Peptides against a protein of PDB entry 7BDX. Designs and how they scored, part 81

Target 1, 212 residues: chain A of PDB entry 7BDX
Amino acid sequence: EMGAAACTLLWGVSSSEEVVKAILGGDKALKFFSITGQTMESFVKSLDGDVQELDSDESQFVFALAGIVTNVAAIACGREFLVNSSRVLLDTILQLLGDLKPGQCTKLKVLMLMSLYNVSINLKGLKYISESPGFIPLLWWLLSDPDAEVCLHVLRLVQSVVLEPEVFSKSASEFRSSLPLQRILAMSKSRNPRLQTAAQELLEDLRTLEHN

## One batch from the design tools (peptide; made by RFdiffusion4, then SolubleMPNN)

Design b2_p13_3_s2 (from b2_p13_3, 6 letters changed)
Fold by OpenDDE base, seed 2:
Structure b2_p13_3_s2 (fold): chain B 212 residues (1-212), chain C 212 residues (1-212), chain A 13 residues (1-13)
Amino acid sequence: as target 1 above (212 residues)
Amino acid sequence: as target 1 above (212 residues)
Amino acid sequence: LQEEIEELLDKIL
């Protein structure tokens, strides 16, 4: 209870740029994000056994941790910190997104995808994520999720790759050969207006790249 | 580990007035400070059995909690919140200061005394604390502590009572009858310059009150 | 396959 409450408050205040700077300017940041990755990994591994209640203190704690990472990645100095000094955490997030089954821990997936998207705002972050082993297959695995918010954030991350020529050129062959076009087309017909728009924009961006 | 790390970061950023306002402006503040009191009480009760390592995750966690309370009490709106909406926490701090033996958990005592001193900056806070059952005996119990920092913060809290006529008048008889004058005189001879000064100032304030 | 994907999406979305 108390750990989850404290972490939840830290998550809330980490929406401020000044708070993110204060967290990162301290001597504790490196250790904190290292332990964060380990804690998130331990939680995901625990899900294969006893279904921990989705509203448990542990789940709330891990959601708050993922939220903190997301808020740090929303700030320029936070992105720099993550990409330069906490790559193991980014690797952990990518791994955990692969380990989770479709429909499993949707809220955590959304937060992790938001963190990766925020990291992808920096060219250095986007390069790091997109060059991770199995990144393209991971995007398609995640796009198989039944949750519209998961799929929305996957589409946004795919769009970030597609919109950056320096990144897309390296993976263009793999991307074109494995693109789940039917799935994206289906999402462009979704009743969810956010998912519909994101899928349609991505299809337009892809068409533009085929003509160039 | 992770809970203590998150709480320690929250403590660090709570030194900002804007962060304190953000914590208190949320819907979670009341519950957080309620659980904080319970957690601190549970920790102090655990000390009578197995001597938890002074550097344990649990001790660091409780120190961070006490630090957060201290930082909240340092801000005007935080003092108002504590005195109006979290009186149980103040009662818990007073109780725990009584439950701890001389020399036991010195760092925690210092943080708790600092929080009470910060609350005492407001007349409403000072009235609330000083009207607590056993408050004057508690001050003398705490002044028996071998730690100079504990004694220093006790003397500062006593001075806050003595300097406020509306408060001191209510307890003046009990205060005068039980005042450990020899202990305060001994502290005025301390090699610790901060303790020496605080004891000397208090003795001067007390002399001024006897002549009025 | 397209209709099955659309039906699956209509059930899931």
Scores: peptide ipSAE 0.005, ipTM 0.765, DockQ to the pose 0.017
Fold by OpenDDE base, seed 3:
Structure b2_p13_3_s2 (fold): chain B 212 residues (1-212), chain C 212 residues (1-212), chain A 13 residues (1-13)
Amino acid sequence: as target 1 above (212 residues)
Amino acid sequence: as target 1 above (212 residues)
Amino acid sequence: LQEEIEELLDKIL
């Protein structure tokens, strides 16, 4: 309980750039982000056993951890830190996103995808995650999720790849061969306006790349 | 481990007034400070069993919790919150300071005493703690500690009582009858300059009160 | 392992 409360407060205040700088300026930041990955992994592994209530203190704790990572990744110095000093955490997030089934841990998936998107704002971060083994299959696995917010954040991450020629060129063949075009087209017809717009923009970006 | 890391980061950033305001402006602050007292109490109760290493993750966690309370109490809005909405936490701190033997958990005692001193800056806080049952005996119990920093922070708290006529007048009879004058005089001769000064100032304040 | 994680989480929580 106490850890969930403390992490939730830390998550809340980490929305400030100055707080992120203070976290990263401390000597304990490396340890914190190292343990974060392990804790998130332990939680996901525990789900195959007992159905932990989504409203459990454990779930709240892990959500706060993922939220902190997301807030750190939202800031330039935070992205630099994650990409340079916490790559294992990024690998863990990618792994956990792969281990989770469609509809499983939707809130955690959204937070993790938001963190990866924020990391992708840094070209070095985008390169790192896009060069991860199985990254493209992972995107399509995640895009098979029935949840509109999961799919939205996947589409944003896909767009981040598509909009960066240096990254997209390396993956273009695999991307073209595996692109779930029908799924993206279905999303472009969604009643969810955010999902609809993201899918439409991605389809426009893809059309632009097919003509270049 | 993760809780200790998160709480340590929260402790570090809570040195900022803006972060304290952000913590207190959230809907989770009450829950956090409620659990804080319980966690600190559980730790102190566990010490009578197994000698938890002072360097344990649990110790670090509890130190961070006490540090957060201290930092919150350092700010006017934080003192107001603690005195109005978290009195049980103040009662717990007073209890734990009584339950700890001389030389036991010195670092935790210092942090708890610092928090009580910070609370005492608010007249409402000073009234609340000084009107607690056994407060004066507790001060003398704590002043019997062999640790110079514990004694320093006790003397600061005693001075806070002595300097407030409205509070001191209620306790003056008990204070005069139980005052460990020889102990304070011994501290005024300490090689620790901070302890020496604090004891000298308190002796001067007491002399001033005897002549009025 | 799950009980240990739950206990660790309960200690962290």
Scores: peptide ipSAE 0.000, ipTM 0.744, DockQ to the pose 0.072; fails the geometry check
Fold by OpenDDE base, seed 5:
Structure b2_p13_3_s2 (fold): chain B 212 residues (1-212), chain C 212 residues (1-212), chain A 13 residues (1-13)
Amino acid sequence: as target 1 above (212 residues)
Amino acid sequence: as target 1 above (212 residues)
Amino acid sequence: LQEEIEELLDKIL
């Protein structure tokens, strides 16, 4: 109970840039993000396939941790810190996104995808994430999720890759050969307006890249 | 481990007034301070007389909680919140200070005394604390502590009572009849300059009250 | 469940 409450408050206040700077300016930041990765990994490994008590104190604690990482990654100095000093956490998030089944831990999956998207705003972060082993297969695995918010945040991360020629050129062949075009086309017809827009924009970006 | 790390970061950032306002402006503040009291009480009850592993994750967690309360009480709106909405926490701190033996959990005792002192800056807070059952005997129990920092913070809290005529007049007879004058006189001769000054100032304030 | 959550919290603590 108390750990979840403290971590939830830390998540709430970490929406401030000054609080993110204070977290990172402290001597405990490296240890905190190291233990964050380990805690999230332990939680995902303890998940039996079907039992998601989303309201457990453990779930709330891990959601708050993922929320803190997302808020840190939303700030320029936070992205720099994560990419320079906490790469193990980024590798952990990528691994956990692969280990989670479609529809499993949807809220956590969304927060982790948001954190990766926020890191991808920095070219160094985007390079690091996109050069990770199995990144392209992971995107398609995640895009098979039944949840519209998961799919939306995957499409945003895919768009971050597509919009950077320096990143896209390295994986363009693999990307084109494995692209789940029918799935993206189906999403462009979604009743969810956010998902529909994201899929439509990505399809327009891809069409532009085929003509160049 | 992770709870202690998260709580320690929350303690660190709570030194900011804006962070204290953000903590209190959230919907989780009441629950957080309720669980804080329960957690601190459980920790003190689990303390076997001699075994203080001061470096345990549990100790670090409880120190961070007490540190957060101290930082909240340092701010005007935080004092108002504690006195209006979290009186149970103040009662818990007073009880825990009575339950702890001289020399036991010195660091926690200092943080709790600092929180009570910070609350005593508000006249409503000072009234609430000083009107608590057994408050004057508790001050003398705490002043028997061998630790100079504990004794310093007790003397500061005693001075807060002495300097408020509206508070002191209610308990002046009990205060005078039980005053450990020899102990305070010994502290005025301390080699610790902070303790020496605090004891000397209190003795001067008491002498002034005897002449009025 | 509460004991397992406490044990998990104790592992996270």
Scores: peptide ipSAE 0.000, ipTM 0.744, DockQ to the pose 0.063; fails the geometry check
Fold by OpenDDE base, seed 1:
Structure b2_p13_3_s2 (fold): chain B 212 residues (1-212), chain C 212 residues (1-212), chain A 13 residues (1-13)
Amino acid sequence: as target 1 above (212 residues)
Amino acid sequence: as target 1 above (212 residues)
Amino acid sequence: LQEEIEELLDKIL
């Protein structure tokens, strides 16, 4: 319980840029983010047996960890730190997103996808995650999720790839050959306005790339 | 391990007034400080058996908790919060300081005493802690500690009582009858300059009160 | 617009 409470408070205050700078300026930052990845991985591995109630202290603890990573990745110096010094954590997030089934651990998936999107704001971060083995298949695996919020954050991450010519050119052939176009088109007709907008914008960006 | 790492980071960033305000502005603050007291108490109760190595993750976790309380109490709004909404935590700190033997858990004692001193900056806080059952005997129990830093923070807390006429007048008879004057005089000759100064200042303040 | 997008993407992909 106490760990979850402390981590939840740390998550809340980490929404401040100055707090992110303070976390990263400390000598404990590297250790913290290393153990964060291990803890998230251990939690996901424990799910294959017991339907852990989403409201457990353990779940809340892991959600807070994922939230901290997201807030760190929202800041330029945080992105630089993650991409330069905590690549194992990024690899872990990518791995866990692949290990989770459609509809499984939706809240955690959303937080992890938000962190990856925030990392993708940095060209070096976008290059790193997009060059990860199986990244494009992972995006399509995640886009099969029944949850609109998961799909929204996948579409936003796909958009980050599509809008960066240097990144997109490297994977353009695989991207085009595997693109679940009918799925994205279905999302552009969604009753969820955020998902609808994200799917429409992505389809417009894809059309722009086809004309050039 | 992860809980200790998260709590240690929260401790580090809680040195900022803005972070303390952010912690207290959240709906989780009351729960956090409630569980903090319970966690510190559980740790101290576990010490009566195994010589827990001071460098354990559990010890580090509890030190970080005590450090957070100290940093919260350093801020005016934090003192007001503790005195108004987390009195159980203050009672727990006073209890734990009484339960610990001289020389036992020195680092934790120092952090707890620092938190009480910070609370004592607020007249309402000073009144609350000084009116606690056995407060004056507790000060003398703590002043028997062989550690100079423990004794220093006890003397600072005693000084807060002596310098507040409204608080001192209520306990002046008990204070005068039980004052370990020879112990304080010995500290005024200490080779530790911080302890020496604190003991000298307290003796000067006491002399000033005897002439009025 | 969506049918046109589907037709365009089906022609391009």
Scores: peptide ipSAE 0.007, ipTM 0.765, DockQ to the pose 0.011; fails the geometry check

Design b2_p13_3_s3 (from b2_p13_3, 7 letters changed)
Fold by OpenDDE base, seed 2:
Structure b2_p13_3_s3 (fold): chain B 212 residues (1-212), chain C 212 residues (1-212), chain A 13 residues (1-13)
Amino acid sequence: as target 1 above (212 residues)
Amino acid sequence: as target 1 above (212 residues)
Amino acid sequence: LEAEIEELLDKIL
């Protein structure tokens, strides 16, 4: 209870750039983000056994941790920190996104995808995550999720790759050969307006890349 | 580990007035400070059994919680919140200061005394804590502590009472009858310059009150 | 539009 409450408060205040700078300016930031990854990994590993109720203190704790990572990644200095000093955490997030089954722990997936998207705003971050082993297959695995918010954030991350020629050129062959275009087309017809828009924009971006 | 780390980060950032305002502006502040009191109480109760190592995650967690309370109490809106909406926490801090033996958990005592001193900057806070049952005996109990920092913060809290005529007048009879003047005089001869100064100032304030 | 998308799909595949 108390840990989850404290972590939730830290999550709430981490929406401020000044708070992120204060967190990162301390001597404890490295250890904090290291054990964050371990804690998230332990939580995801525990889900394969006893169905941890989504409303558990542990779930709330891990959501708050993922929220903190998202808020840190939303800021330039936070992205720089994550990409330079917390690569293991990024690797963990990528791994956990693969370990979670479709429809499993949707809120956590959304937060993790938001954090990766925020990291992708940095070219160095985008390079790092897109060069991760199995990154393209992971995107398509995540795009198989029945949840519209998961799929939305996957499409946004795919768009970040597509919009960066230096990154897309390295993955273009694998991307083109494995692109679940029928799935993206189905999303462009979604009743979810955000998902619909994101899928339409990505289809337009893909069309532009074929003409080049 | 993770809870203590998160709480320690929250403690660090709570040194900012804007962070305190953000914590208090949320819908979770009341519950957070309620469970803070319960957590601190549980920790102090656990000390009577197994000697919890001072460097335990639990100790670090409780120190961070006490640090957060101290930082909240350092700010006007935080004092107003504590006195209006977290009186049970103040009652808990007063109780725990009584429950801890001389020399026991010195760092926690210092943090709790600092929080009470910060609350005492508010006249309403000073009234509330000074009207608490056994407050004057508690001050003298705490002044028996062998630790110079504990005694320093007790003297500062005593001075806050003495410097407020509206508060001191209510307690003046009990205060005069129970005042450990020999102990305060001994502190005025301390090699600790901060303790020495605080004891000297208090003795001067007491002399001024005898002439009025 | 569906036919153009299918034709584009057939060019990408």
Scores: peptide ipSAE 0.006, ipTM 0.766, DockQ to the pose 0.011
Fold by OpenDDE base, seed 5:
Structure b2_p13_3_s3 (fold): chain B 212 residues (1-212), chain C 212 residues (1-212), chain A 13 residues (1-13)
Amino acid sequence: as target 1 above (212 residues)
Amino acid sequence: as target 1 above (212 residues)
Amino acid sequence: LEAEIEELLDKIL
């Protein structure tokens, strides 16, 4: 309980750039993000396929950790820190996104995807995550999720790859060969307007790349 | 481990007034400070007179909590919040300072005393803590501590009472009848220059009050 | 599951 409450407050205040700088300026940041990855991994392993109640203190604690990572990744110096000094955490997030089944821990998946998207704003971050083993299969695995918000954040991450020629060119063959076009087309007809727009924009970007 | 790390980061960033305002502006502040008191109490009760190792994660967690309270109490709005909305936490700190034996949990005692001193900057806060049952005996109990830093912060808190005529007048008879003058005189001859100065200043203030 | 997670978190906390 107390740990979850403290971590939740830290998440809330980490929405400030100055707080992110203060977190990263301390000598404890490296240890904190190392233990963050371990804690998230231990939590996901403990789920053993059970649907945990969304309101448990354990879930709230891990949500707060993922929220902190997201807020850190939203800031330029935070992205630089994560990509330079906390690659294990990025590897853990990628792994956990692969380990979680469709419909499992939806809110956690959204936060982790948001963190990866924020990292992808940095070209070095985008290169790092996109060059990770199994990244393209992972995108399609995650796009199989029934949750519209998970799918939205996957489409945003896919768009980050597509919009960067240096990154896309390396994976273009694998990307095109495995592209779940029918799934993306279905999303472009979604009743969710945000998901619909994201899928339409991605389809337009992909069409442009096929004509060039 | 993770809770202690998160709480330690929250302690570090709470040195900012803007972060204190952000903590207090949220709907979770009341619950956080309620659980803080309970956690500190549970920790002190679990010591059972054993000298816990100063470097345990449990100790670091409780130190971070006490540090957060100290930083909140350093800010005007934080003092107002504690005195208006978290009196149970103040009562808990007073109780725990009484429960701890001389030489036990020295760093925690220092942080708790610093928090009470910061609260005492507010006249309403000083009134509240000084009107607490057993406050004067508690000061003398704490002044029996062999640690110079504990004794320094006790002397500062005693000075806060002495320098406020409205507060001191209510307790003046009890205060004078129980004053450990020999102990304060011994501190005025201390090799610790901070303790020496604080004891000398307090003795000068007390002499001034006897002549008026 | 909650108890196992609590026990695991208590080891990490």
Scores: peptide ipSAE 0.000, ipTM 0.749, DockQ to the pose 0.072; fails the geometry check
Fold by OpenDDE base, seed 3:
Structure b2_p13_3_s3 (fold): chain B 212 residues (1-212), chain C 212 residues (1-212), chain A 13 residues (1-13)
Amino acid sequence: as target 1 above (212 residues)
Amino acid sequence: as target 1 above (212 residues)
Amino acid sequence: LEAEIEELLDKIL
């Protein structure tokens, strides 16, 4: 309970760039982000396969942690910190996104995907994530999720790969061979306008890449 | 562990007035400060009479909580919030300061006394604290502590009472009848320059009040 | 598992 409250407050104030700089400029940041991954992993491992996202203090705590990571990754110095000093956390986030079933812990998936997207704004971050073992299969696994918001944030991350020639070229053959084109086409017809737009833009970007 | 890390980071950033305003402007502040008192109380109750302040994650967590309260109380809007909306926390801090033996949890005592001193900067806060049952006996109990830093922060709080005529007049007879003058005189001869100065200033203020 | 999470969270919290 108390840690969830403290972590929620820290999440709220971490929306400020100056607060992110203050967090990272302190001597406790490395320990915090190290334990964050372990805490998130312990939470996901404790979820029985049929247990949905509970509106619990536990869930709120883990969401606040994922939110802090997302807010840190939104800032240039935060991306640098994560990619240089907290790679284990990025590996953990990728692992947890793979361990979660479709429809399981949707809010946590969204927050983790938002953090990965923010990391992907940095070329070094995008390289690190995209070079992770099983990254392309993971994207398609996540894109099979019934939740439109999960799929939206997956499409945004896919677009970050597609729009970066240096990254896309390394995985282009695997990407092309496994691309769930019919799923993306279905999303481009979604009633969710954000999902629809993201899927349309990705399809346009993919068409441009096929012509080059 | 993770809550201690998050709370420590929140403590660090709460040194900023803008962060304090952000904490208090959120919808979670009331819950946070409500649980803070309970957490601190649970910690103090778990201490066996002979257990000194452990350099543990539990201690670090409680210190961070007390530090956050202190930082909030350092700001005008934070004092207003505590005195208007978190009185139970102030009551808890006063209770815990009474429950702790001389030499027990010295760092926590210092932090709690710093928070009370900061609250005492507001006349409404000083009135609330000084009108608490057993406040004057509590000050003398705390001033018997062997730790110079505890005694320093007690003297600062005593000075806040002595320098406020509206508050001092209500307790002047009890204060005069129970004043540990010999203890304060001994502190005015301390090798600790901060304690020495605080005791000298208080003795000068008391002399001024006797002549009025 | 819930109790272990609660205990872990209580240790974290």
Scores: peptide ipSAE 0.000, ipTM 0.748, DockQ to the pose 0.066
Fold by OpenDDE base, seed 1:
Structure b2_p13_3_s3 (fold): chain B 212 residues (1-212), chain C 212 residues (1-212), chain A 13 residues (1-13)
Amino acid sequence: as target 1 above (212 residues)
Amino acid sequence: as target 1 above (212 residues)
Amino acid sequence: LEAEIEELLDKIL
């Protein structure tokens, strides 16, 4: 209980850039983000047996951790820190997104995808994430999720790849050969306006890349 | 481990007034400070058996909690919150200071005494603390500690009482009858300059009150 | 529009 409460407060205040700078300026940041990855991984591994109630103190703790990572990644110095000093955490997030089944731990997936998207704003972060083994298959695995919010954040991450020629060119062949076009087209007709817009924008960006 | 790391980061950033305001502006603040008292109490109750290593994750967690309370109490809105909405936490801190033996958990005592001193800056806080049952005996119990830093923060808290006529007048009879004058005089000769100064200033303030 | 997008993407894939 107390750990989840403390971590939830830390998440809430980490929405401030100055708080992110203060967290990262301390000697404890490296240890914190190292243990964060381990904690998130342990939580996901525990799900294979018991129906962990999504409202458990453990779940709330892990959600707060993922939220902190998202807020850190939203800031330029936070992205630099993650990409330079917390690569293991990024690898863990990518791994956990692959280990989770469609429809499993939706809220955690959303938070982790938001973190990866924020990291992808930095060219070095985007390069690192996109060069991860199985990254493209992972995107399509995640895009098979029944949750519209998961799919939205996957589409945003795909857009980050597509809009960066230096990254897209490396994966263009695999990307083209495996693109779930029918699924993206179906999303462009979604009743969810955010999902619809993200799918339409991605399709427009893909069209533009084909004409150049 | 992770809880202690998260709480330590929250402590570090809570040194900012804006972070304290953000913590207290949320709906989770009441729950957090309620559980804080319970957690600190549970920790102190666990000490009666095992020599809890002062460097344990649990100890670090409780130190971070006490540090957060200190930082909250350092800010005007934080004092108002504690005195209006977290009286149980203040009562718990007073209780724990009484339950701990001289020389036991020195670092925690210092942090808790700093919190009480910060609360005492507010007249309503000072009134609340000083009207607590056994407050004056508690001050003398704490002033018997072998640690100079504990004694320093006790003297500062005593000074807060002595400098406020509206509070001091209520307890003046008990205060005069139980004042460990010889101990305060010994502290005024301490080799520790901070302790020496605090004891000298208190003796001067007491002299001034006798002549009025 | 979908059929046009599919045809366009099928030409490029």
Scores: peptide ipSAE 0.021, ipTM 0.770, DockQ to the pose 0.011; fails the geometry check

